# Ledger of designs, part 194: peptides against a protein of PDB entry 6B4J

Target 1, 315 residues: chain A of PDB entry 6B4J
Amino acid sequence: DITMQWYQQLQDASMQCVLTFEGLTNSKDSQAKKIKMDLQKAATIPVSQISTIAGSKLKEIFDKIHSLLSGKPVQSGGRSVSVTLNPQGLDFVQYKLAEKFVKQGEEEVASHHEAAFPIAVVASGIWELHPRVGDLILAHLHKKCPYSVPFYPTFKEGMALEDYQRMLGYQVKDSKVEQQDNFLKRMSGMIRLYAAIIQLRWPYGNRQEIHPHGLNHGWRWLAQILNMEPLSDVTATLLFDFLEVCGNALMKQYQVQFWKMLILIKEDYFPRIEAITSSGQMGSFIRLKQFLEKCLQHKDIPVPKGFLTSSFWRS

## One batch from the design tools (peptide; made by RFdiffusion4, then SolubleMPNN)

Design b1_p24_7_s4 (from b1_p24_7, 13 letters changed)
Fold by OpenDDE base, seed 4:
Structure b1_p24_7_s4 (fold): chain B 315 residues (1-315), chain A 24 residues (1-24)
Amino acid sequence: as target 1 above (315 residues)
Amino acid sequence: SEIEKKLEEEAKRLFEKMLEEHKK
């Protein structure tokens, strides 16, 4: 299965990255610990500062991240920080940066859907210049949200229930599994972030180049999802999230093919989702249905709320 | 990459399959 091969390759790359900087993370040397903490802050704080307020601020954040990844010194916490402070510094920063982008999907985007776009455009721009960061973003995303691949983790003989729940993306603490609403909220945030990344390009880069992970991957994701059996509540939720964020872009890119796909969803896939939807889960299904019916009726997909405009970049 | 090309080919195949099944 090519999808699983892709998944595994990314996970392997992520694991190899961790092994590469293990010396830095496990060091007992006080100076090494200080460097680690400084690098971690330098990698993660700028991402947390991403907001919808002004394009100029977003550019500053992007430039800071890019400078750090390029081996230039940056100011962080009142100190000058560089990946050159340790031989494993670059690998560590790339990993932590990628992890933080996914965490912002899991946390910030989950709570504020419009936040997907400024985070995604920075991630896309950094990915264009630093492909390894992009691979690590996918690795983190896939691990936390297997539905972003997509695939459904299977219960294996001898597996602990908690481990299976974690594979499905649930948080398990003190033998207590995460509530379904919180789980779906986190998954939604990550899917929305992904849907934003695949359609956005950093406006100050070389826009003549092909997107490093563009809408073709969105098309692939849809094709794969629709060829899988739907999961209760999950499929309706995430399919809506995905289409709400990147449906307009997919419509523009694939045109007639996109509408054929949408008709397939309405006519062939809806009944399958409905068949597995309980009365208590009907909300997600109804939301998706209403969205698709409206889009088909108007022959248009709305531009998502929070989409970055030219006015944003002039601010 | 080679994997990316194969993923795209698979997507195309799946889409075509779905269209054919829908026509029936």
Scores: peptide ipSAE 0.464, ipTM 0.899, DockQ to the pose 0.792
Fold by OpenDDE base, seed 3:
Structure b1_p24_7_s4 (fold): chain B 315 residues (1-315), chain A 24 residues (1-24)
Amino acid sequence: as target 1 above (315 residues)
Amino acid sequence: SEIEKKLEEEAKRLFEKMLEEHKK
């Protein structure tokens, strides 16, 4: 399966990256530890500073991240930090940066859906200039949210239940599995972030270039999801999340084909979702249904709340 | 990339399949 091959390739790349900077992460040398921490902060703090407040601030954050990845010194924690401080510094920073972007999907976007857009546009812009970061973003995303691939992890013989639960994306702490609502919330955040990334371009880059991971991947995601048996609560939730965020963009890009897809969802896929939806899970199903019915009725998908406008970039 | 191309081809195939099935 090409999807699984893609998944595995990205995971392998991520693992190789970890191995590459293992010397830095496992070093007992005080200087190496200091460098590691400085690099980690330099990579992650700017991402945490991303907000919906002002485009100018977002540009500053982008420039800092790009400078760091370009081997230039950046100020972090009152110190000058550069990936050149250690031979493994660049790999480490790329990995941690990618991880942080996904973490922001998992946490910030999960709690504040509008945050998807400023995070995504920075991620997209960085991805354009630093493809390896993009691959690592996907690797982290896929690992935390297999539904972003999408695929459903399977229980293998001899596997511990907790490990299986983790593969499904659940957090398991002290043998306690994450509550379903929290799980779905985190998954939603990551899917929303992904849906935003694939449609946004950094406005100050070379926009003539092809998006490094554009709407074609959104189209692929939908195709794959719709070709899979629905998973209780998960499918309805994430399909809604995805379409709410990037449905408008997909509509503009694929036009007639997009509407055919929506009709297919309504007529063929909804009954399948409904068949596996319990009374306690009807909320997600109803939300998706109402969304699609509204879109089909109006022949339009609204621009998502939080979408970046020209006024944002002028601020 | 080669894999990206294959993914796109797969997407196309899947949609075509689904549309065909829908018409039945």
Scores: peptide ipSAE 0.453, ipTM 0.896, DockQ to the pose 0.800
Fold by OpenDDE base, seed 1:
Structure b1_p24_7_s4 (fold): chain B 315 residues (1-315), chain A 24 residues (1-24)
Amino acid sequence: as target 1 above (315 residues)
Amino acid sequence: SEIEKKLEEEAKRLFEKMLEEHKK
């Protein structure tokens, strides 16, 4: 399976990255620990500062992240920080930065869907300049949200239930599995972030170049999802999230072919989702149904709320 | 990349398959 091969390749690359900076993370030296902490903060704090407030502030954040990845010193926590402070500094920063982007999907976007767009445009821009960060974003995303690949992890003989739950993307703390609503909320955030990344380009870069991970991946994701058996509650939820965020962009890109797909979803895939939907899960199903019916009726998919406009970049 | 090319080809195949099945 080419999809699983792709998944494994990215996971292997991520694991290899971790091995490259293991010396930094496992060091008992006080100076190394300080450097690690400074680099971690320098990589993650700018991402946490991303907001929908002003385009100028977003540019400052982007420039800071890019400077750090380029080996230039940046100010963080009142200190000058550079990836050159340690031989494993760059790999460590790339990994932590990618992890933080995905975490913002998992947390910030999960709670505030409109936050997907400013985070995504920065991630896309950084990905364009630093492809390794992009690969690591995918690796983190895929591991936390297998449905972003997409694939459904399977239970293996002898596997502990908790381990299987973790593979499915659930958080398990103190032998307590995450509530379904919280799980879906986190998955939704990550899918929405991904859907935003594949359609956005940093406006201050060379837009003549091809998007490093563009809408063709969105089309692939849909094709793969529709070829899979639906998963209870999960499929309806994430399919809605994905289409709400990038449906307009896909419509513009694929036009007639896109509408054929929507008809296929409504006529062929909906009954399959319905067949596995319990009474308590009808909310997600109904939401998806209403969205698709509205889009098909109006022959249009609305621009998602929070989409960045030219006025944002002038602020 | 080669893997991306294969992913796109697979997506195309899957979509065409689904459309043909829908016509039945």
Scores: peptide ipSAE 0.460, ipTM 0.899, DockQ to the pose 0.811
Fold by OpenDDE base, seed 5:
Structure b1_p24_7_s4 (fold): chain B 315 residues (1-315), chain A 24 residues (1-24)
Amino acid sequence: as target 1 above (315 residues)
Amino acid sequence: SEIEKKLEEEAKRLFEKMLEEHKK
């Protein structure tokens, strides 16, 4: 189907990118190794420095990343670093930067949900100026969280069980599969980051342009999720995460259509989730239930906690 | 892109389907 075609296209592009900078990554030359490490740090450290503290700091981080991607020298680790140091430098940096954004969803947002917004606004802004970074973000996100596409990976004949588990998004180390709670936590972080990216625009960019990956993709995501069989614990968790983060934005954009969708979730889809929810998995189910009931009762979706305000950008 | 257009069309189709099958 078209969803899988899209998924595969992004994965192929990501794979091709890796092949492009193999010369840099496989080099045994000491100088090349140094350049690789410098570029990797230059690409990833600024992302790790993103915080909810001040808008001015985010602007500095954004400018640094943009400068790096534009071929300008940046200071990293006390050294001047540029993608021009190696012919494959730009491809490598774009790949590592995109990977780091997704990792921040997987790790930082997973542990601190409010972190989604400052990370997402930087990612969105960079995506606007550097579309290839955006495509690579999607590729990394889709690979780690197939539910962000969404699709459920299937077990194929001849596949190792561990490989199947990894395809589902689980981490498998030393033949031990990740605990369900940790798995869901990571998936939640990535979904929340994605939900934030699709609704946020960098405030210092040209806002007259269309969002490179906007709320229409959120609408698509919902449509596809709701037409899939619910997965135990996963669907309830991620649907809540998604709606909590971008439900308000979807409400504002789609208005009556959004509410029709929400009613469909409550009346048609929610019972299907309930039917597959065990007594030990009631936490995610109850959370979704309460959210839906409150939203429908009040005819409002609250602005998510951590949403960036004008006061943030003045700091 | 062509893929994005098709994805949007698919989304529309799916929502329409859901509305038609909606149980009250």
Scores: peptide ipSAE 0.460, ipTM 0.897, DockQ to the pose 0.748

Design b1_p24_8_s1 (from b1_p24_8, 14 letters changed)
Fold by OpenDDE base, seed 1:
Structure b1_p24_8_s1 (fold): chain B 315 residues (1-315), chain A 24 residues (1-24)
Amino acid sequence: as target 1 above (315 residues)
Amino acid sequence: SKEIMEELKKFSETIKPVTPPLLP
């Protein structure tokens, strides 16, 4: 399976990255620990500062992240920090930055769906300039949300239940599995972030270049989902999240082909989702139903709430 | 726990790749 090969390749690259900076992460030396902490803060704090307040502030954050990845010194925690402070500094920063972008999907976007767009446009712009960060974003995303690939992890004989739950994307702490609503909320946030990344370009980059991970991956994702058995509650939730965020962009890009896919979802795939939906899970199903019916009736997919306008970039 | 594992196992067995609907 080409999709599983791609998944494994990204996981292997991520694992190799971790091994490359293991000396920095496992160091007992006080200076190395300080450098590690400074680099981690320099990589992650700017991402946490991303907001919908002003385009100018978003540019400042982008420039800071790009400067750090370019080997330039940046101010973090009142200190000058550079990836050149340690031979493994760049690999560590790339990994931690990518991890933080995905974590913002998992936490911030999960709670505030509109936050997907400013985070995604920065991630896309950084990915364009630093392809390895993009690959690491995918690796982190795929590991936390296998539905972003998409694939459904299989239970293997002799596997611990907790390990299988973790493979499915659940958090398991103190032998307690995460509640379904919290799980779906986190998965939704990550899918929404992904759906935003694939459609957004950093406005101050070279727009003549091809998007490093563009809408063609959105089309692929939909095609793969439709070729899989629906999962109870999960499929209806994530399909809605994806279409709400990137459906307008896909409609504009693929036009008639997009509408054929949307009809296929409504007429062929929807009954299969319904057949596995329990009475307690009707909320996600009804939401997807209403969205699809509205879109087909109006022959339009609305621009998602929080989409960055030209006025945002002038602020 | 056994019941959950059986449900999860049954669930994993139901995740068969559907033959891609031939996009017309």
Scores: peptide ipSAE 0.025, ipTM 0.627, DockQ to the pose 0.027
Fold by OpenDDE base, seed 2:
Structure b1_p24_8_s1 (fold): chain B 315 residues (1-315), chain A 24 residues (1-24)
Amino acid sequence: as target 1 above (315 residues)
Amino acid sequence: SKEIMEELKKFSETIKPVTPPLLP
């Protein structure tokens, strides 16, 4: 399976990255520990500062991240920090930055759906300039949310139940699996972030170039989902999240083909979702139903709430 | 249209269905 090969390649690259900076992460040297902490803060704090407040602030954050990745010194925690402070500094920063973007999907976007857009536009712009960060974003995303690939992890003989649950994206702590609502909330945040990334371009970059991971990947994702058996509650939730965030962009890009797919979802795939939906899971199902019916009736997909406008970039 | 559904079905058939995992 080409999709599984791609998944595995990204995971292997991510693992190789971890091995590359192991000397920095495992160092007992006091200076190396200090450098590690400074680099980690320099990589992650700017991402946590991303907000919907002003385009100018978002540009400052972007410029800071790009400067750091370009080997320039940046101010972090009152200190000058550079990836050149350690030979493994760049790899470490790229990994931690990518991890933090996905974590913002998992935490911030999960709680505040509108946060997807400012995070995604920065991530997309950084990916355009730093392709390795993009690959690492995918690797982190795919590991935490296999539904972003999409694939369903399989139980292997001899596997512990907890390990299988973790492969499915559940958090398991002290032999307690995460509640389904919390799981779906985190998965939703990551899918919404991904759906935003594939459609957004950094407005101050070279927009003549092809998007490094554009809407064609969104089309692929939908096609793959439709060819998979639906999961109870999961499929209805994530399909809605994806279409709500990037459906308008897909409609504009694929036109008639998009509407054909939306009809296929409603007429062929939706009954399959219904067949596996219990009475206790009708919320996600009804939400998807209402969305699809409204879109088909109006022959339009609304622009998602929180989409960055021209006025945002002038602020 | 029926034709559109058939083309999409053909496209969908190119992707092998994956059996959903049973949640524990």
Scores: peptide ipSAE 0.022, ipTM 0.531, DockQ to the pose 0.056
Fold by OpenDDE base, seed 3:
Structure b1_p24_8_s1 (fold): chain B 315 residues (1-315), chain A 24 residues (1-24)
Amino acid sequence: as target 1 above (315 residues)
Amino acid sequence: SKEIMEELKKFSETIKPVTPPLLP
């Protein structure tokens, strides 16, 4: 399967990246440990500073991340930090940066859905300039949220239940699996971030170039989801999250084809979701139902709350 | 229009997968 080959290639690239910087991460040398920590902070702190407050601040953060990835020294924690401080510094920073973008999906976006847009536009802009960061974002995203590929991991003979739960995207700590509500919240955040990335371009970049991972991947994602059996609670939740964030963009891009897809979702796929929805899962089901009905009735998908306006970029 | 939506529904079955189904 071409999708599984793509998934595996990204995971292999991510694993190879980890092996490449293993010398830096496993070093017992005090200076190497210091460099590692400085690089980790330089890669992750700017991402955590992304907010919906001002476009000017977002540009400062972008410029700092880009400078770091370009081998330029940046100020972090009161120190000058550069990827040139260690031969493995660039690979380490790219990996940690990509990991942090996905973490902001599962944490910040999960709690504040509007945060998807400023995070996504920075991620998209960095991906355009640094394709390897984009591949690593996908690798981290796919590993934490298989539904972003999408695929459903299968239980294999001899597999520990905890390992299977982790493959499904659950956190398992001290032999305790994550509660379903927390799991879905994290998955929602990651899907919302992904749905924002595929539609956004950094406004100060070369817009003549094709988006490195654009709306065609959103169309592919929807098509793939519809070709899969629905998963209880998960499908209703993530399909809503995806359509709420990028449905307007997909509508504009694919027009009549998008509406055919939306009708297919409502008429053919939604009954299959209903058939597997328990009474305890009606919240996600009802939310998807109401969204689909409203969109079809109005023949419009609203611009998502938190979408970045021209006024944001002038602030 | 309602008619356009009915026509879109009729042709919804013409939407082919853009990716082959994943093997289980």
Scores: peptide ipSAE 0.023, ipTM 0.546, DockQ to the pose 0.052
Fold by OpenDDE base, seed 5:
Structure b1_p24_8_s1 (fold): chain B 315 residues (1-315), chain A 24 residues (1-24)
Amino acid sequence: as target 1 above (315 residues)
Amino acid sequence: SKEIMEELKKFSETIKPVTPPLLP
């Protein structure tokens, strides 16, 4: 399976990255520990500062991240920090930055869906300039949310149940698996972030270049989901999340083909979701139903709440 | 690799719009 090969390559590259900076991460040297902490803060704090408040602030954050990745010194925690402070500094920062973007999907976007857009536009712009960060974003995203690939991890003989649960994207702590609602909330956040990344371009970049991971990947994702058997509650939830965030962009890009796909979802795939939906899962099902019916009735998909407008970039 | 991205791109292009199953 080509998709699984690609997934595995991303994971292997991510693992190799971790091995590359292991000397920095495992160092007992006080200076190396300080450098590691400073680099980690420099990589992650700017991402945490991303907000829906002003476009000017997003530009400052973007410029800071780009400067750090370019080997320039940046101010972090009242200190001058550079990836040149350690030979493994760049790899470490790229990995931690990518991890933090996905974590913002998992946490911030999961709680505040509109946060997907400012995070995604920064991520997309950084990816355009730093492809390795993009690959690491995908590696982190797909590992935490296999449904973003999409694939369903299979239980293998001899596998521990907890390891299987983790492969499915569940958090398992102290032999307790995460509750389904919390799991779906985190998966929703990551899918929404992904759906935003694939449609957004950094407005101050070279717009003549092709999007490094554009809407064609969204179309692929949708097609692959539709060719898979639906999962109870998961498919209805994530399909809604994806279409709510990316549906307008897909409609504009693919036109008649998109509407054919939407009809196929409603008439062919939706009954398959219904057949596996229990009474306790009817909420996600009904939400998807109402969304599809509204979109088909109006022959339009609304621009998602939180979509960045020209007025945002002038602020 | 660029090749895998090209293959994925080609695959995304070869994911023909699911021709609605020809209703018999």
Scores: peptide ipSAE 0.019, ipTM 0.517, DockQ to the pose 0.060

